Peptides against a protein of PDB entry 3JWR. Designs and how they scored, part 26

Target 1, 323 residues: chain A of PDB entry 3JWR
Amino acid sequence: TRELQSLAAAVVPSAQTLKITDFSFSDFELSDLETALCTIRMFTDLNLVQNFQMKHEVLCRWILSVKKNYRKNVAYHNWRHAFNTAQCMFAALKAGKIQNKLTDLEILALLIAALSHDLDHRGVNNSYIQRSEHPLAQLYCHSIMEHHHFDQCLMILNSPGNQILSGLSIEEYKTTLKIIKQAILATDLALYIKRRGEFFELIRKNQFNLEDPHQKELFLAMLMTACDLSAITKPWPIQQRIAELVATEFFDQGDRERKELNIEPTDLMNREKKNKIPSMQVGFIDAICLQLYEALTHVSEDCFPLLDGCRKNRQKWQALAEQ
Target 2, 298 residues: chain A of PDB entry 3JWR as posed
Amino acid sequence: TRELQSLAAAVVPSAQTLKITDFSFSDFELSDLETALCTIRMFTDLNLVQNFQMKHEVLCRWILSVKKNYRKNVAYHNWRHAFNTAQCMFAALKAGKIQNKLTDLEILALLIAALSHDLDHRGVNNSYIQRSEHPLAQLYCHSIMEHHHFDQCLMILNSPGNQILSGLSIEEYKTTLKIIKQAILATDLALYIKRRGEFFELIRKNQFNLEDPHQKELFLAMLMTACDLSAITKPWPIQQRIAELVATEFWEQGDQVGFIDFVCTQLYEALTHVSEDCFPLLDGCRKNRQKWQALAEQ

## One batch from the design tools (peptide)

Design b1_p13_1 (made by RFdiffusion4)
Fold by OpenDDE base, seed 1:
Formats: structure tokens, sequence, C-alpha cells
Structure b1_p13_1 (fold): chain B 323 residues (1-323), chain A 13 residues (1-13)
């Protein structure tokens, strides 16, 4: 394709030029091509291209395939969200110094998972999928969309010309796919809520050990969530704009819930309750976000910018809630 | 609780 040809022939700027190591990164000014170039740089600078003998054209095709399998008519859960999740992962690995704590296979899996974790997202949550009696709800009882995202990820990875994992041994391939699956499934915030207590307790007791396979898996899940939610950590203008995208998508779901399912949407998805957004954001930060970034900062102090950003945005949302 | 609220939001009804 023309797009593939353009991407494959393009000079890939440095991570410094692209600012993709910055926790304050914004993609608002980037073209789709530039987001793909950033993605190539992430794979390259994490040594994934070299270590796993990825062909440049195959990587380019894979990136474009992943991007193509996000829906354009979804306000938030689109390619840009996946890209920003991956960028935060990259920043956490590099600037946050987590790279040295993980294996190359874990890093490979996390980056693929970050880019793929919301593939073919429909702009509605698992509750809507279930209540609408969508066919996917018959396949999976829990984490319905996350299973679908993984299925899409696997489909792309196995598609001709997209096999970026072809350089792996059978055992490496199996390990990588296992981690990808676990990481994508971990983006179900219900699972996060279920599992995070164990992680926080290990940190609190100073018993956290990445050499333990179970704790490693737990950490990877928490890291995925931290990157998935990283919009809450961004500089206020970026956070505010992303919150508007989230609200738009949630309100679209709420409108569909009214029209198609004849149900009253929850406040978060109720367009008539826009005035509650600031207080809901404070609640979300307190209940979901703060402890995660605190714990992550305990694992690596260089991740402090995420925690600091979250705290600053809490203050901003609280100020708006008081108006 | 807030945690319960969000848990219910993220789980199928």
Amino acid sequence: as target 1 above (323 residues)
Amino acid sequence: SLEEFFYNLFTPS
C-alpha cells in the first residue's frame, strides 16, 4: 500500500526528537504517520527489532495493521489511546528505569499488548456488551472485550506479512503470547480492582520481589493499568482534553443505553450530568489511580512524574468541583 | 464505597 511504502521508506527520528521518553508527551500535534514512526522508534530503542530480528517492512505492516483495526468513529478507545498507552509504557521503561527490571520478552510482550489492548473497541463497555446481548457476550462471561482485543491481536500477529514474532523460538513465542494475553486481560479494571490489593500489600510490607514469577505477573498487570490510565497523569491541558474524549464516548454509550436498551445510564455516562464530571474525576483518582502510581513509584522512583501529574490533576478537578 | 461504585461500573450488570 501507499501508506506502507511511505512508512517503510521514512527516516525514523530519534526518541529525543519525538519526545517519546517524556511522561508529559502529547500526540495531539502528530499525524498518523508520525505516530507510526514513534512506534517504530519504541521497538528500536527497546532493542526489540535487533534482539528478535524483526524485518523493518514486517514491523511497519504490523503497526499499520494494528492502527487499521481501531475504529475511527470511537471518541476515545481508538488508535491514539493505544498509541499513548504504548508511549507511556515506553516512557516508564526508559525514563522510569523499569527496562532493566524486565526481560526482553516481557518488554516485547508489554509493548505489543499496549498497542493492541483495545483492538476493535466499539466505544462501549463490557456491561453494555452483555446487556445488548452481543454475540461476544456468549463467548466470554468476564472481560468480554479484553478477550476480543486479544483475539484481534493474535489474528494480526498471525496474518501474512505481519508476523513480527517469526524470529522467536517456539518457547519464546509461547512465553510472549502468554504475557500479551495476561497484559491485555489485565486492562479490565475489574480485574485491576480485584488484584491490586495484593500488589499494594506487598509494597507496603516491603515484600515485593520481581524474581517471584507470580509477583512479576502481578507487576506487569499493574504496569499495564498504569499506562492505560496515564491520561490522568498528563499536564492539565492534555488531561482536560482527554477527559472530554472519554466523556464523549461515555455519553454516547449512555445515549445508546437510553435509546436501545431503555435504561437510565449511570451518572458517568449521563449527558445530563456533565456538571458532575469534576467530582467524578476526583473520585476516580482517589479510588483507582493514586495508590497505583504511589506503588509504581515505590518500585521505581523515576516514575514519580506519573504520581505527581495525578496529584496535580486531582487538585485541578477538585477546584472545578468546588465551583 | 467509591471502590464498589467503580467495580460495578467495570463489571457486567
Scores: peptide ipSAE 0.554, ipTM 0.947, DockQ to the pose 0.697
Fold by OpenDDE base, seed 2:
Structure b1_p13_1 (fold): chain B 323 residues (1-323), chain A 13 residues (1-13)
Amino acid sequence: as target 1 above (323 residues)
Amino acid sequence: SLEEFFYNLFTPS
């Protein structure tokens, strides 16, 4: 209540002051309150508050509810990750000029999805959830955590005083929820790997068309992934620090795999193989990241800073791998 | 391949 009152009463600085249009943005120096203020600014500057008649207090409560439903004891998949994903989405929409290619409902859905896409993340991947026979694994066979994240998102959106979508028509509401669900599910990197080939081929053949509903859905999925992985694009000092958080979470999972499941963790999750992180990062960039940011830059050249950042970090990781 | 490696990592058993 006090936090809500403080947030709702606070003056929201401009996007320029907050630097939230910058692809190089860092949240490290920001308080939780400041991250919430940034989030309000994102909704405002995307015209979502005005276009969908959001009440300021309801938006504030919703943001705080989303933040509260991320776990504090998870090293990487926490509120700060969700916030940075949303900030990258905002930057891609504004500075990257993707906003001009999307409907207001798509933008609304993407921003909500970005903030919500990892709600109640447990710090372990879907494989661990399945192997541990967690109750969630009984509900869903594929994209277990992403389904859970969406369920959490929906729960919050429907909670009293958090209904930021109450100004939408029934049809707008249905459309928005559909896109949110698709966007959250798209953050399953297994699905990304399955689907990205179609996107890259459309780009390569110069056949990409956002007026096609299927291609639009595909693009939104790719854009979500690009924002979700955007830590890899950040200036090197930021990239290093985030990579350490990821490694910490992965090693925590590996430790649990040893203890709880009596299995040897994969190299990425093996604390004893920390020295392999640089080479693994190079591999991750090459296998997962580069083509995505290349394709995104082809859709909008103003997204080039993401690609450039990814390339620069690849060089940095490669240099470390050679030591 | 690296792609297969990551796919297997992200895909439940």
Scores: peptide ipSAE 0.566, ipTM 0.948, DockQ to the pose 0.711
Fold by OpenDDE base, seed 3:
Structure b1_p13_1 (fold): chain B 323 residues (1-323), chain A 13 residues (1-13)
Amino acid sequence: as target 1 above (323 residues)
Amino acid sequence: SLEEFFYNLFTPS
């Protein structure tokens, strides 16, 4: 395709030029081509292209295939969300110095998972999928959409000309797929709420050890969530704009719940309660976000900008809630 | 609680 030819022939700017190591990064001004170039740079600077012998054209095709399999009519859970999740992962690995704590296979899996974690997202949550009796709800009982996202990820990875993992041994391939699956499934916030207590307790007791396989898996799950939610850490103008996209998608779901399921939506998805967004954001930060970024900062102090951003945005949302 | 609210939001009924 013309898009593939353009991407494959383009000079890939440095991570410094692209500012993809910055926790304050914004994609708002980037074209789709520039987001793909950023993605190539992430793979290259994490040594994934060299270490796993990826062909440039195959990587380019894979990136474009992943991008193509996000829906354009979804307000938030689209390619830009996946791209920003991956950028936060890259920043956490590089600027946050988490790269030195992980294996190359774990890094490979996390980056693929970050880009793929919401593939073919439909702009509705697992509760809606289940309540609407969607065919996917018959295949999976828990984490319905996350299983679907992984299935889409696997489909793309196995598609002709998209096999970025062809340089791996059979064992490396199996390990990578296992980690990708676990990482994508970990983005189910219900699972996060269920598991995070163990992580926080290990940190609190100074017993956290990445050499323990169970704790490693737990950390990778928490890191995925931290990147998935990283919009809450962005500079206020960026945070505010992204929060509007999230609200738009949630209100669209609420409208569908009312029309298709004949139910009153929850406050967060109720368009009539738009005035409660600031207070709900404060609640979300307090209940879901703060402890995660605190714990992540304890693992690596260089991740502090995520915590600091979250705290600053809490203050901004609180000020709006008081008006 | 706030945690319960968000858990219910993320959990299918």
Scores: peptide ipSAE 0.560, ipTM 0.947, DockQ to the pose 0.728
Fold by OpenDDE base, seed 4:
Structure b1_p13_1 (fold): chain B 323 residues (1-323), chain A 13 residues (1-13)
Amino acid sequence: as target 1 above (323 residues)
Amino acid sequence: SLEEFFYNLFTPS
């Protein structure tokens, strides 16, 4: 395609030029081509291209394939969300110095997972999928969408000309896929809520050890969630804009819940309760986000900008809630 | 609790 030709022939700017190492990064001003260039830079600067012998054209095709398999009519869970998740992962790995704590396979898996974790998202949560008796709900009983995202990821990875993992040994390939699957599934916030207590307790007791395979898996899950939720850490203007996208998508679901399922949506998805957004954001930060970024910062102090951003945005949302 | 609220939001019914 012309898009592939353009991408493959383009000079890839440095990470510094692209500012993709910054936790404050915004994609708002970037074209789709530029987001793809950023993604190439992430793979390159994490040494993934070299270490796993990725062909440039194959990587370009894979990126474009991933991007193509996000829906454009979904307000938040689209390519830009996946891209921002991956960028946060990149920043956490580089600026946050988590790269030094992980294997190359784990890094490879996390980056692929971040980009792929919401593939073909429909703009509705698992509860809606189940209640609407969607065909996907027949395949999976829990984490329905996350299983679907992984299936889409696997499909793309196995598609002709998209096989960015072809340079891996069979064992490396198996390991990578396992980690990708675990990472994508970890983005189910229900699973996060179930598992995070173990992570926080390990941190609190100063017993956290990345050399333990179980704790490593747990950390990768928490890191994925931290990147997935990273919009909450962004500078306030960026945070506000992304929060509007999230609200739009949630309200769209709520409208569908009323129309299609004849149910009253929860406050978070109720368009009539948009005035509750600031207080709900404070609640979300307190209940879901703060402890995660605190724990992540404990693992690597260089991740502090995420925690700091989250705290600052809590203050901003609280101020709005008091009006 | 807030945690329960969000958990219920993220879990299928």
Scores: peptide ipSAE 0.568, ipTM 0.948, DockQ to the pose 0.715

Design b1_p13_1_s1 (made by RFdiffusion4, then SolubleMPNN; from b1_p13_1, 7 letters changed)
Fold by OpenDDE base, seed 2:
Structure b1_p13_1_s1 (fold): chain B 323 residues (1-323), chain A 13 residues (1-13)
Amino acid sequence: as target 1 above (323 residues)
Amino acid sequence: SVEEFLLSFLTPE
């Protein structure tokens, strides 16, 4: 395609020029091509292209395939969300110095997972999928969408001309796929809520050890969630804009819940209660985000900008909630 | 409420 040709022939700017190492990064001003260039730079600077002998054209095709398999009519859970998740992962690995704590296969898996974790998202949560008796709900009992996202990820990875993992040994390939699956499934916030207590307790007791395979898996799950939710850490103007996108998608679900399921939506998804957004954001930060970024910062102090951003946005939302 | 918010992210039992 012309898009592939343009991407493959383009000079990829440095990470510094692209600012993709910054936790404050915004994609708002970037074209789709520029987001793809950023993604190439992430793979390159993490040494993934070299270490796993990725062909440039194959990587370019894979990136475009991933982007293509996000829906354009979904307000938040689209390519830009996946891209921002991956960028946060890159920043956490580089600026946050987490790269030094992980294997190359783990880094490879996390980056692929971050880009792929919401593939073909429908703009509705697992609860809606279950209640609507969607065909996917017949295939999976829990983490329905995350299973679907992984299936889409696997489909793309196995598609002709998209096989970015072809340079791996069979054992490396198996390991990578296992980690990708675990990482994508970990983005189910219900699983995060279930598992985070173990992580926080290990941190609190100073018993956290990445050399333990179980704790490593737990950390990768927490890191994925931290990147997935990283919009809450962004500078206030960026945070506000993203919050509007999230609200739009949630309200669209609420409208569908009324129309298709004949139910009253929760306040979070109720368009008529948009005035509660500031207080709900405070609640979200307190219930989900703060402890996660505190714990992550404890693992690597260089991740502090995520925590600081989250705290600053909490203050901003609280001020709005008090009006 | 925080509980109501959390429920939006939880799968039904």
Scores: peptide ipSAE 0.039, ipTM 0.754, DockQ to the pose 0.549
Fold by OpenDDE base, seed 4:
Order: structure tokens, then sequence, then C-alpha cells
Structure b1_p13_1_s1 (fold): chain B 323 residues (1-323), chain A 13 residues (1-13)
């Protein structure tokens, strides 16, 4: 395609030029082509292209395939969200120095997972999918969408000309796919809520050890969530705009819940409760975000900008809630 | 409430 030709022929700017190592990164000004170039740079600077002998054209095709399999009519859970999740992962790995704590296969898996974790997202949560008796709800009992996202990820990885993992041994391939699956499934916030207590307790007791395979898996799950939720850490103007996208998508779901399911939506998804957004954001930060970024910062102090951003945004949302 | 917020992300039992 012309898009592939353009991407494959383009000079990829440095990570410094693209600012993709910054936790404060914003994609708002970037074209789709530029987001793809950023993604190539992430793979390159994480040594994934070199270590796993990725062909440039194959990587380009894969990136474009992933991007194509996000829906354009979804306000938040689209390519830009996946791209921002991956960028946060890249920043956490590089600037946050998490790269030094992980294997190349884990890094490979996390980056693929971050880009793929919401593939073909439909702008509704698992509860809606289940309550609407969607066909996907017949395939999976829990983490319905996350299983679907992984299925889409696997489909793309196995598609002709998209096989970025072809340079891996059989064992490396198996390991990578396992980690990708676990990482994508970990983005189910319900699973995060179930598992985070174990992680926080390990941190609190100073018993956290990445050499333990179970704790490693737990950490990768927490890291995925931290990147997935990283919009809450962004500079205030960016945070506000992303929060509007999230609210738009949630309100769209709420409107569908009224129309299709004949239910009153929760305040979070109720367009009529827009005035509660600031207080709900404070609640979200307190209930979900703060402890996660505190724990992540404990694992690597260089991740502090995420925690600091989250704290600053809490203050901003609280100020709005008091108006 | 925070509980209602959290429930919005949870799949029913």
Amino acid sequence: as target 1 above (323 residues)
Amino acid sequence: SVEEFLLSFLTPE
C-alpha cells in the first residue's frame, strides 16, 4: 500500500526528537504516520529490531495492521490510546529504567501487548458486553474483551507479512506469546483490583523480588495497568482532554444502556451527571491510581514523574470538585 | 460513590 511504502521509506527520527522518552508526552499534534514512526523508534531503541532480527518492512506492516484494527468511531479506546500506552511503556522502560530489570523477551512482549491490548475495542466495557448477550460473551466468561484483544493480536502476528516474531526460536516465541497474553489480560481492571493487594503487600514488606517468576508476572501485570491508566499522570491540559474523551465514550455507553438495555447508567456513564466528573476523578485516583504509581516508584524511583503527575492531577480535580 | 465507580469496571458475578 501507499501508506506502507511511505512509512517504510521514511527516516525515523530519534527518540529525543520525538520526545517519546518523556512521561509528559502528548500525541495530540502527531499525524498517524508520525505515531507509526514513533512506534518504530520504540522497537529500535529497545533493541528489539536488532535482537530479534525484525525486517523493517515487516515491522512497518505490523504497526499499520495494528493501527488499522482499532476502530475510528470509538472516542477513547482507539489507536491513540494504544499508542499512548505503548509510549508510556517505552518511557517507563527507558526513563524509568525498568528496561534494566526485564529480559528482552519481556520487553518485546510488553511493547506488543501495549500496542495490541485494546484491538477492536467497541467502546463498551465487559459488563455491557455480557448484559447485551453479545456473541463474545458466549466465548469467554471473564475478561471478555481482553481475550478478544489477544485473539486479534495473535491474528495479526500470524498474518502474512506481519510476522515480526519470525526471528524467535520456538521457545522464545512461546514465552513471548505467554507474556503478551498475560499482559493483555492484565488490563482488565477487575483483575488489577483482585491482584494489586498481593503486589502492594510485597512492596510494603520489602519482600518484592523480580527473580521470583510469580512476582515477575505480577509486576508485568501492574506495569501494564500503570501504562494503560497513564493518562491520569499527564500534564493537566493533556489530562483534561483525555478525560473528556473517556467521558464521551462512557456517556455513549450510558446512552446505549438506556436505549438498548432499558437501564439507568451509573454516574460514571450518565451524561446527566457530567458535573460529578471532577469528584469521580478524585475517587478514581484515590481508589485505583495512587497506590499503583507509589508501588511502581518503589520498584524504580525514576518512575516518580508518573506518581507526581497523578498527585498533581488529583489536586486539580479536587479543586474543580469544590467549585 | 467510589464503589459505584469501581463496579462500572467490573463484570457482574
Scores: peptide ipSAE 0.039, ipTM 0.756, DockQ to the pose 0.552
Fold by OpenDDE base, seed 5:
Structure b1_p13_1_s1 (fold): chain B 323 residues (1-323), chain A 13 residues (1-13)
Amino acid sequence: as target 1 above (323 residues)
Amino acid sequence: SVEEFLLSFLTPE
């Protein structure tokens, strides 16, 4: 395709030029091509292209395939969200120095998972999918969408000309897919809520050990969530704009809940209660975000910008909630 | 509420 030709022929700017090591990164000014270039740079600078002998054209095609399999009519859970999740992962690995704590296969899996974790997202949550009796709800009982996202990820990885994992041994391939699956499933906030207590307790007791396979898996899950939620850490102008996208998608779901399910939406998804957004954001930060970024900062102090950003945005939302 | 928010991410039992 013309898009593939353009991407494959383009000079990929440095990570410094692209600012993809910055926790404060914004994609708002970037074209789709530039987001793809950033993605190539992430793979390259993490040594994934070299270590796993990825062909440039195959990587380009894969990136474009992933991007294509996000819906354009979804306000938040689209390619830009996946891209920003991957960028935060890259920043956490590089600037946050988490790269030194992980294997190359784990890094490979996390980056693929970050880019793929919301593939074909419908702009509705698992609760809606279940209540609407969607066909996907018949296939999976828990983490319905996350299973679907993984299935889409696997489909793309196995598609002709998209096989970025072809340089892996059979064992490496199996390991990578296992980690990808676990990482994508970990983005279900229900699973995060279920598992986070174990992680926080390990940190609190100073018993956290990445050499333990179970704790490693737990950490990868927490890291995925930290990147998935990283919009809450962004500079305030960026945070506000992303919060508007999230609110738009939630309100769209609420509108569908009224129309299709004949139910009154929760405040979070109720367009008529938009004035509660600031207080809900404070509640979200306190209930979900702060402890995660605190714990992550204990694992690597260089991740502090995420925690600092989250704290600053809490203050901003609290100020709005008091008006 | 925070509870409502959390529940929005949970699959109904």
Scores: peptide ipSAE 0.040, ipTM 0.758, DockQ to the pose 0.494
Fold by OpenDDE base, seed 3:
Structure b1_p13_1_s1 (fold): chain B 323 residues (1-323), chain A 13 residues (1-13)
Amino acid sequence: as target 1 above (323 residues)
Amino acid sequence: SVEEFLLSFLTPE
């Protein structure tokens, strides 16, 4: 395609020029081509292209295929969300110094997972999928959408001309797919809620050890969630704009819940309760986000900008909630 | 409420 030719022939700017190592990064001013260039730079600077012998054209095609399999009519869970998740992962690995704590296969898996974790997202949560008796709800009992996202990820990875993992041994391939699956599934906040207590307790007791395979898996899950939710850490003007996109998608779901399921939506999904957004954001930060970024900062102090951003945004939302 | 917010992200048990 013309898009592939343009991408493959383009000079890829440095990570410094693209500012993709910054936790404060914003994609709002970037074209789709520029987001793809940023993605190439992430793979290159993490040594993934060299270490796993990726062909440049194949990587370009894969990136464009992933982008193509996000829906454009979904307000938040689209390519830009996946791209921002991957950028946060890259920043956490580089600026946050987490790269030195992980294997190359783990890094490869996390980056692929971050880009792929919401593939073919429909703009509705697992609860809606289940209550609407969608065909996917018959295939999977738990983490319905996350299983679908992984299936889409696997389909793309195995598609002709998209096989970025062709340089891996069979054992490396199996290991990578296992980690990708676990990382994508970890983005189900229900699973995060179930598992986070173990992680926080290990940190609190100063017993956390990445050399333990179970604790490594737990950390990768927590890191994935931290990147997925990283919009909450962004500078206030960026956070506010992203929150509007999230609210739009949630209200669209609520409207569908009324129309299709004949139910009253929860406050989060209820367009009539737009005035509760600030207080709901405070509640979300307190219940889900703060302790995660605190724990991540304890693993690597260089991740502090994520925690600091989250704290600052909590103050901003609280001030709005008090008006 | 925080509870309603959390429920929106959680899969039904």
Scores: peptide ipSAE 0.040, ipTM 0.757, DockQ to the pose 0.494

